# Designs tried in a protein design run: peptides against a protein of PDB entry 5HOI. Part 250

Target 1, 351 residues: chain A of PDB entry 5HOI
Amino acid sequence: FRYMPFSPAGTPFGFTDRRYLTMNEVGYVSTVKNSEQYSITVSFFDVGRFREYHFEDLFGYDLCFLNEKGTLFGQSKTGQIQYRPHDSIHSNWTKIIPLQAGERITSVAATPVRVIVGTSLGYFRSFNQFGVPFAVEKTSPIVALTAQNYRVFSVHYSQFHGLSYSLSELGTSSKRYYKRECPLPMSLPNINSDMKKDANLDYYNFNPMGIKSLFFSSYGDPCIFGSDNTLLLLSKWRSPEESKWLPILDSNMEIWKMSGGKETTDIHVWPLALAYDTLNCILVKGKHIWPEFPLPLPSEMEIRMPVFVKSKLLEENKAILNKKNEIGADTEAEEGEEDKEIQIPVSMAAE

## One batch from the design tools (peptide; made by RFdiffusion4, then SolubleMPNN)

Design b1_p24_4_s1 (from b1_p24_4, 13 letters changed)
Fold by OpenDDE base, seed 4:
Formats: structure tokens, sequence, C-alpha cells
Structure b1_p24_4_s1 (fold): chain B 351 residues (1-351), chain A 24 residues (1-24)
């Protein structure tokens, strides 16, 4: 296993000289390789809020986080980070994060009030928006970070324990944990099944955890979108004993429904953000599961609690069981009750 | 076998969601 730099909805280069460093509801950050240099462009979906800007990157930033106030860049190997406010009134700042031998920055996050750096050795570093350090904490190895306001959602990896998560609040004087290194019920990419397509191998080499994105909902709930294309939302996180992951969207199922039940192996959801009851996403058409250039316009996918995933999983499991039992006795399959569509507002998952 | 187990774990996850929503 190799720790790779993670950024929310970041894409690989693949066979190209360009990739997205990150994208979310605010916009997208692209980088183009030019010899030993990179040209970075910060683009916005709301062209009325901010003007697109670009700069030359001599460091090869491989980490990025975009928010409504600025962009954080990081270089995983050197430990360099740079924060660039979108407003020219505020100065850019650069800092070097001290790294041990073999340590990498694995993820960075930034809010209007906090900057967070996570490493492959589990160093969690917090700063204010001006790069003033608050604390350094030792955790399990960090593989992904996101943040909203003062809250941080971190994903950790252990070779022995798999994926875990933490949810914390970074006050002025102290860090509060709502959740601390709790098991994360997300499947890792299956190398043997999914790697039948070269395009999936390229993505796996870029992101071996298969975490397409990590964000907070508009209600402030932690969200994760894995390689299985299921959006998980952490509900009841203020109550540590009641906290649970809700699979609020199976995007493969929704694409399948939208297609009228056709095979849609060439259509992929690329997650941006969760706003109210809609997943903001890029619909990707093609061989690659990630958006290419130019970036398609964002799409909204309505979150429906997939009662239909349960019925289809039950039907598929019944079909697997029946294929196993068609070697055995003629027992009448009782017609299972039609599971009524329960529209559960995403607001009911919010605490 | 693994695919059946993953599907069952997904069903069990969903049933846990439904049971938790039916309790509110």
Amino acid sequence: as target 1 above (351 residues)
Amino acid sequence: EEEFKEKQEKIDAWESVEKAFKRK
C-alpha cells in the first residue's frame, strides 16, 4: 500500500498533461504540466462571485482545497503549503510543514477560519486562515480531510484496522471530538474485480482508497463518496452513541433508473457537494470514471432514500438464493410485500 | 459468496436506516 495525496474530487493525469486538483460546489482547480512547471487555474461555477485566476506552480502542488475565501495548495513530498485568498486584498502565504523521512502530506483542508494538514504518519496540524499554528496532534495515518467552518472530518487508515474516521471541532483554545477514530463502514476498491479495465487501474494508482470526495453537507453533516458510488452521510454525530452512516444515495442505481433501466456502464457520477436534498455532481460520460476537459456543467441529483436498492438487492439476493435453491426443493416463493417508497428528507438525517 | 455477503451487509445497513427512521 502507498499513501497518495488526496484532494476532494481530484482527478488523475492519466495519459494527459492536465488534471483537476480539486472540485466542489465553489469551483474547480486545474493544473497543466509544462515540462518541470505547472500552470494552475482556479475556476468558479458562480462567475459573479469570483474571477478566474491562474499562476505558475514551480513546486508541483499535488494537494488542493477550495473554499469560498481562498485556495489551499500542498506538495505532498516537500511539505510546502500555500494559501491563496481569492480576494487580492489579502496576501498569499507559504509555509513548509516539517516532514519526517518518508512522511507525506496526504490531505489538506481549508475553511475561512482554519487550515488543516494531515500526514501519512498521522500528524494532524491545525492553523488559522493566516497560517498561524494552533496545534500538532498525533493520530492514526490520515488519508483524507475535509472541513467546514470549525469542523473537520478526517479519514484514517490502518493496515490492521482498515478505515476509520474522526469528526472534530477546532475551537480557539481546544479541539473537541464528536467522533474519534471510529470504524468507517466503507468498502475499499476491489483490485481483482474493478481492475479489469485499465482506466480503473489508473484511478486506483491515483487514489487507492477509492474516496472520490469528502465534504460536509449544507446542514453540516459529514459526507463521503467511495468507489462503490454510494453517498454516505453521518447522521446524529452530536450523539456519539446514536451516530450512524446513512447510504443516502446509490448513484449507480439513480443513473440506472434515469436511463430507464438500460446498462449505463459509461455514465458515472462525480460528486461535488450535498446541498439540501440534492447531490451536486458532474455526470461523466465515457471510459474514465472522472471528468475530463472541458469540465461538464454541474448536475443536481435528487437524493431519494433508495427503498428500491433494498428491493433490488433483495431480488438479486433472492435470485442468487433461488439459483442456489433451484438445485433443491420446489418451495413456493411468497410474494414479498412491496416496500413503499419512503421519502425521507435529508434534513431528518441532520442532527 | 463475497458478493452475496456485501449485498447482505448493504441490506442490513438499509434495514438499520429504516428502523432508525421508523423510531422518529
Scores: peptide ipSAE 0.012, ipTM 0.383, DockQ to the pose 0.030
Fold by OpenDDE base, seed 2:
Structure b1_p24_4_s1 (fold): chain B 351 residues (1-351), chain A 24 residues (1-24)
Amino acid sequence: as target 1 above (351 residues)
Amino acid sequence: EEEFKEKQEKIDAWESVEKAFKRK
């Protein structure tokens, strides 16, 4: 086993000179190899909100995280990180993360308020958006990170315990854990069954954990999309005793249904984000399970949430839209609306 | 003949999936 650099929905080079460093609901970051240099492009799905930009990368960034305010880059071997705001008002900043011999940065995440770096030795490093360090914590080896606002979802790997996860909040004074290195019930890639196709071996060598992406839902629930193409959502994470992973979507089964029960072995879902009851994704056709160039337009896959949850979500969305129309644009959303846990009923896991 | 039929079934599967996404 080797710790590889992970970025949400990142793709391998394969036999090409280009790959996606990361993708989500905001956009996609591509890199093209040109001799000893890389050309990085940051592209957006909402072309009216953001302007595409590019730059020459002399460091060979292999880690990336895109948010609504900027892009974080990292180099897994050297420990260099760079934050680039999308606007020209804020300056770019660069730092070197101190690495031990054989240590790698395995994942990076950035929000408008936090930067997080995880390593193969389990160093969890937190910074503000300007790269000012808060803390260094020693955890189990980190294999993946995502973050939303002050919350961090981390995936850990141990040779003895397999996959675990943590959910934490990075306040100004301290780190709070909602979950700390709890078992993650995600299937690892099966080398014997899945590696019969060369394309699957290339992807396994790029991402041996098979984590295609991880993100927070629009409700702030941790989501993970594994090699089995099942979307897992962490429900009731505020209540330690009630918290559980819910298989909310089997994407292979949904594609099979959409085909009318035909063979769909060349049709793949590439996950971007979860907004309410809809998986934002790229629909991929071909031998590779990942999107090629040019990137297809994002597609929406409806999750069959229980009717009671869907109706409640529609009412809450309508209430949020009405409040945004009554309260002028400048008030920070007060902390009080965060406490509505989505009660996803257990009945969907039994069929 | 069978290889052509298998290729056509894969095209028809894709068109059915694309049509399901375009209806949203």
Scores: peptide ipSAE 0.228, ipTM 0.786, DockQ to the pose 0.227
Fold by OpenDDE base, seed 5:
Structure b1_p24_4_s1 (fold): chain B 351 residues (1-351), chain A 24 residues (1-24)
Amino acid sequence: as target 1 above (351 residues)
Amino acid sequence: EEEFKEKQEKIDAWESVEKAFKRK
């Protein structure tokens, strides 16, 4: 295992010279490798509100966080961070985060009021939007961060305890915890089953936790989208005893329904944000589970609790087919390769 | 307030379906 830099919905280079550093509901940040330099482009979905901009990156930024007011960049090895406001009224600022030997910045987050840096040694560093430091706290090793306003959702990793999460509020005088290093019920990528496709190995090497994205919903709930393509939402987080992770979308199931029950091995959901009851996402078609260039237009997917597991439906359909074959065994085996259209139960097709 | 109430009603509806499925 190696600590890798995490950014929300970031993509690997793969076999290309380009990748997305991050993407969300605001836009997408791309980087192109030009010999020893990088060209970064910050693009927006609302072209009426924002203007695309680009710059040369001499540092090789591998961390990014985009918000409505600016973009935070980070370099995981050197500890350099840069904040770039979208508006030219505010100045860019750069800072070096002091790192210990072997320490890496693993994630960065920025809101209009806070900048957060998390490291592989569990250093949680908080700043205002101008890069003025508030505090340094030592936690379990941080693997992912997101933030909305004053709230921070952090994911931690321990070799002994696996994945945990914290939910905190960064006031002016103090950090408040709603949740502190609680167990995160997310499965890690299964190296042995999923690595049969080379494309999955490249993604695993880029993101060994399999966290495709981490965000707050429009209602301010922490959301996580793992390698299982299930959207988890933290409900009732204001009540510590009532807080639960809800699987609010199985994107593989929804794509399977939308296909008419066909095998959809080449269709993937890439999460951007959760707005009300819709997942804003990129529908990816092709060999890679991540979007390539050019970026497809965002799509909306209605959130549905996975009441039915695809595996059970496949087992039931196999059992129905086996019973039909046991009853039909007395008539000539015309082995027509009937494209076994998996009949979606009428109850699931009408939903 | 209404948006938070509507959201909670949707979550409670899903918890009801989950409970119904665990009883099958």
Scores: peptide ipSAE 0.021, ipTM 0.421, DockQ to the pose 0.019
Fold by OpenDDE base, seed 1:
Structure b1_p24_4_s1 (fold): chain B 351 residues (1-351), chain A 24 residues (1-24)
Amino acid sequence: as target 1 above (351 residues)
Amino acid sequence: EEEFKEKQEKIDAWESVEKAFKRK
């Protein structure tokens, strides 16, 4: 087994000189190999909000994370990281992460307020958006990271224990765990069945864990999309005993239904983000399970799972809160109710 | 003939999927 650099929805080079370093709901980062250097482009889906920018990469960045404020780059072998704000008002910064012999950066994540670096030896390093370090923690080997605001979702791998996950909050003073190295019920890529196609072997060599993407939903729930093309969502994560992974979408089954039950072996979903009840994705047609160049426009896949209950219950709770505010009931009780996890009615969790 | 049918079925499958997806 070899630890490979992971970035959300990153693609391999394959037989080409170019790949996507990362992509999500904000945009996509591409790299093109030009002899000994790389040319990186940061592109956005909302061209009215952000301007595409380009730079020369002499380091060979193989890790990337894109957010609404900037792009984090990393080099897995050298330990170099670079943060590039999208706004020209803020300066770029570069830092070298100290790595032990054989240690690699395996994943990086960035929010507008935090930068996170995970390594193959389980070093979890946290920084602010300016590269000021907060802490270094040793965990099980990190294979994937994502972050939203102050929350971090990390995936860990042990050869003995398989996949685990952590969910943590990086406050100003301390790290809080909601989940700490709990078992992750995701299937690893099956080398024997799926490797009959050269394209699957190339992808496996790029990403041995088969994690196509890792993100937080718009509701702040951790999501993972594995090699089985199933979207898993962590529900009830605020209640450690009630927390469960929900298979909210089988994308192969949904594509099959949408085709009218035809052969869909050349149609693939590439996950970007989960926004409310809708998976933002790239529809890929071809032999490769990942998008090529040019990038197709994002598509929306509706999720039929009871996340519909969460949006309706949020609207109903907001309508109830607005009605309570109109009735002039005492304001001191309200700050404690916003963080109440929406209980999905048991009747809808069983259908 | 069979290769043409398989290619047409794959085109029809793709067009059906593309129509079912909301493009952003």
Scores: peptide ipSAE 0.231, ipTM 0.792, DockQ to the pose 0.288

Design b1_p24_4_s2 (from b1_p24_4, 13 letters changed)
Fold by OpenDDE base, seed 5:
Structure b1_p24_4_s2 (fold): chain B 351 residues (1-351), chain A 24 residues (1-24)
Amino acid sequence: as target 1 above (351 residues)
Amino acid sequence: EEEFKKKQEEIDSWESIEKAFKRK
């Protein structure tokens, strides 16, 4: 296992000179590798509210977090971070995070009021939006961060305990925990089954945890989207004893429904944010599970509890087809490979 | 939407969180 830099919905270079550093509901940050430097572009979905901008990156930023007020960049090896406000009123600032030998910045997050840096040794560093430090805390190794206002959702990894999470509030004088290093019920990528496609190996090498993104919902609930393409939401987190992860969307099931019950292996959901009842996402078409260039327009996908197992629906449809073939045996119906639309039960298409 | 976002930002403000934790 190797600690890799993580950013929400970040993409690998693959065989290209370009990738997305991060993307969410606000916009997307891209980097293009030139011979000697990188060119970074910060783009927005609301072109009426924000103006796209670019700059030359001599440091090779591999960490990014975008919010409505600015963009945080980080370099995992050197410990350099840079905050760039979107407005011209506030100045950019740069800081070097002190790293131990072999320590890396693994994730960064920024809100309008906080900057957070997590490391492979489990150093959790908090700052205000101007880069003034509040505290340094030692936790389990941090693999992912997101933040909203004063709230931080952190994912931790231990070789002995697997994945855990924390949910904390960053005041001016103190950090408060709603959850502290609790077990995260997310499966890690299965190297033996999923690595049959070269594209999956490239993604695994980029992101060994398989966390496509993590964010807060519009209601302020922590969300995580793993390699299984299931959206998990942390419900009732204000009540420590009642808090649980809810699988609120199986995106593979939703793609299967939208495709008329056809096995589509070339359509993938790339998560951006959770609104009220919809996952804002990119529908990716092609061999790669991540968006290419140019970025497709965002799509909305309604959240649905995965009550139905795809395998059971496929077995029921096969049983219906076999019964039709046993009754229809006397007519030489030409075996045209009619692309028999698996009739999705009208209840599942209207839900 | 904007009113709900503002109300949620107000509920999740540090001052509101501090008041909620002092009442428990």
Scores: peptide ipSAE 0.008, ipTM 0.420, DockQ to the pose 0.013
Fold by OpenDDE base, seed 2:
Structure b1_p24_4_s2 (fold): chain B 351 residues (1-351), chain A 24 residues (1-24)
Amino acid sequence: as target 1 above (351 residues)
Amino acid sequence: EEEFKKKQEEIDSWESIEKAFKRK
C-alpha cells in the first residue's frame, strides 16, 4: 500500500497537463503543468464575493485545502506548506514541516482559525491561521483530513485494522476528542471488480482509499463520500454511545432514478459539500469518474435515506423515546403522530 | 455552544431528517 496525498474532491492529471487540486462549495483550485513549473488558479463559485487569482508554483504542490478566507497548499514529499489568504490584506506564509525518512504529508486542512497537517506516520500537527504551532500528536497513519472552525475530522488507516476516524476539537490549550480512532464503516475500492476499466485504475493509483471527498455539513456533521458513491454522515457524534454513520445518499441510485431507471454508466456524482438536505456536487458525464476541464456548473442532489435505513432509524428512535419515557423525563411529545405508519409513497417503494 | 448543541440534537432528530425527506 502507498500513502498518496489526499485533498477533498481532488482529481488526477490522467493523460492531461491539468487537474483540480481541490474543490468544495467555495470554489475550485486547478493546477496546470508548465514545463518544470505549475500554474495554480484559485477560482470561486461566488464571483461577486471573491476574486479569482493565480500564481506560479515552483514546488509542485500536490495537497490543497480551500476555505472562505484562504487556500492552504502542501508538498507531500518536501513538507513545504503555504497559506495564501484570498484578501491582499494578510500576507502569505510558508513553512517547512519536518518529515522523517519516507514520511509524507498525506493531507492538509485549513479553517479561518486553524491549520492541520497529517502524515503517513500519523503525525498530527496543528497551527493557528498564521502558522504558529500548537501541538504535535502521534496517531495512527492519517490518510485524510477536513476541518471546520476548531473541529477536525481525520481518517486513519492501519494495515491490521483498516479505516478508522477521529473527531476532535482544537482549543487553544488542548485537543478534545469526541471520537478517537473509531472504526469507519466505509468500503475500500475493490481492485478485482472495479479495476476492469483503465480509468478506475488511474483513479485508484491517485487515491487508493477511494475517498472522493471529506467535509463537514452545513450543520457541522462529519461527511465522507467513498468509492461506492454513498454519502455517509456521522450522526449524534456529541453522544459517543449513540453516534452512528448514516448512509444518507446512494448517488448511483439517485442517478438511476433521474435517468428514468436506465443504467447510466457514463454519469457520475462528484461531491463538493452537504448544505442542509442537498448534496452540492458536479455531475460528471464521460469516461472518467472525476470532472475534467472546463468544470461543469454545480448541481444539487436531495439526500435520500434508503428505505430500510429509514425504517431502522424509526424503530431506533421509537426505542429511544420509549426508554426516555420509562426514565420519567417529561418530554411533552404530542401523542398524535406516533401511529401514522409512514406510507412510503408507492413510487419510492417500487424504484 | 448550547444553541449549536440544540440545533444538532434537532438535526439529529428524526423529525428533522423526515422533514428533509418529506419535501417531495
Scores: peptide ipSAE 0.006, ipTM 0.389, DockQ to the pose 0.021
Fold by OpenDDE base, seed 3:
Structure b1_p24_4_s2 (fold): chain B 351 residues (1-351), chain A 24 residues (1-24)
Amino acid sequence: as target 1 above (351 residues)
Amino acid sequence: EEEFKKKQEEIDSWESIEKAFKRK
């Protein structure tokens, strides 16, 4: 097994001189190989809010994370990271992450307030947006990271236990866990079934975990999109015992419906973000399962959230707000545990 | 939607998270 650098929705070079380092709802970062150098371009979907910029990369950045305030770059082998604010007001900063022999940076994430570096040995390094270190923690080997505000979603890999995940909050004083190295019920790419096409082998060599992207929803829920093209959302993560992964979208089934029930082998969903009840994605048409150049316009795909999740999230938020208001009033009201299981309607399993 | 997002951001505020973890 070899740890590969992961970035959300990153694409391989394939047979080309160019690839996407990352893409999300904010934009896309491309790199072009020019002999021994690279040219990086940071492009945005909202061209009125942001100005596209480019620079020469002498280091060969293979890790990237884009947010609304800046772009984090990383070099998996050397341990170099660079943060570039989109504005010219804040300065770029560069540093080297100390790596042990054979250690690689496997993923990086950045928010307006935090920078996170994960490694193949399970070193979790946290910084502020100015690159000031907070802590170094030893975890299971990290294969993917994403972050929103102070919250971090990390995916871990063990040869014995497969995939696990953590959900943590990076405060000013300490890291806190909502979830710590819990089993992740995502299927790994099946080498024997999925690799029948050379293009799938190239993608597997680039991303052996098959994680196309990893993000937080607009509601702050961890989302993962695997090789099975299913969008998983972590529901009820504030309640450790009630927390579950929900398959909120089968993108193969949605493409099948959009085609009028025809087997389409040339249309692929490439995930960007989850905004409310829509998956922002690139509809890829062609031989490769990933977008090529030029990037197609983003598309919206409606998710089939069980209608009961929005209502329960509203009820849970009302209950949390009411508990905040009632803790201003000393009344012990009995918690009636009505276990209303969210039955996924059997009709969604029979179509 | 915006009111729900603001309420969620307030619930997810670091102070609210700190209070929730100090009660366990």
Scores: peptide ipSAE 0.008, ipTM 0.422, DockQ to the pose 0.015
Fold by OpenDDE base, seed 1:
Structure b1_p24_4_s2 (fold): chain B 351 residues (1-351), chain A 24 residues (1-24)
Amino acid sequence: as target 1 above (351 residues)
Amino acid sequence: EEEFKKKQEEIDSWESIEKAFKRK
């Protein structure tokens, strides 16, 4: 098995000189090969909020993570990472991650407050947004990372146990686990059935885990989109015993419906983010399952799960909190209540 | 259950599918 660098919704070069390093709800990062150099462009969907920028890449960055404050780049072989704030007020920084012989950076993630580096040997390295290290932890081999605020969703691979995941929070002094190397119920790409098409072989060589993307939802739930084109959401992650993966969208079934029940082999969903009850995605038309150039405009795909309960319960809880604040009840609302999981009322779980 | 089924049928409707694929 070969560990490959993973970035959320990253695309292969294929037969072209260009690819997407990453894309999400914020924007997309492209790289173009110019002989021995690369030109990187960081583009945004909200062109009014952010200015597109470009730079020359002399290192051949093959890892990327985009957030609302900056872009993290990484080189899987050399261990070089670079953080580039979108705002010119903040300085870029570069760091070399020490790698052992044959070790690769497999994934990187960045939030406005944390930088995370995962490796093929299972080194989990945490930093602040300025590249100051917090800790180094040894885990099972890391194949993918995403992060939101202080939370990290990591995917691990073992030759014996397959895929596992961790969900952790990176405080200032300590790492807390909500989940630690628990089984991930995602199917690996089936080499024998799916590789009959050359376009699939190129993608599997680029991404042998078949993880198209992983992200946190707008509600802070870990999401993963695999090679089966099913969006999985981790529910009840605050309650370890009740935690379960929910198949919230079968995108192949949605494409089949949109086609009028015709077998369509030329339309593909490329996941960006989950915002409320909609999957933000690129609808790809063509032979390749990934978007080419130019990037199509994002589409929204409604998810079938009643995540409507979370949105309504959040609105109802906000309305109840606002009413309590208007009634002047000096109940010491300990700051710890904001992180309580929205319990689905037993009545709605039975409907 | 019945409201969930009805919402699922609504989501599974062609009109909901066309609405879901609105490009921004």
Scores: peptide ipSAE 0.000, ipTM 0.287, DockQ to the pose 0.167; fails the geometry check

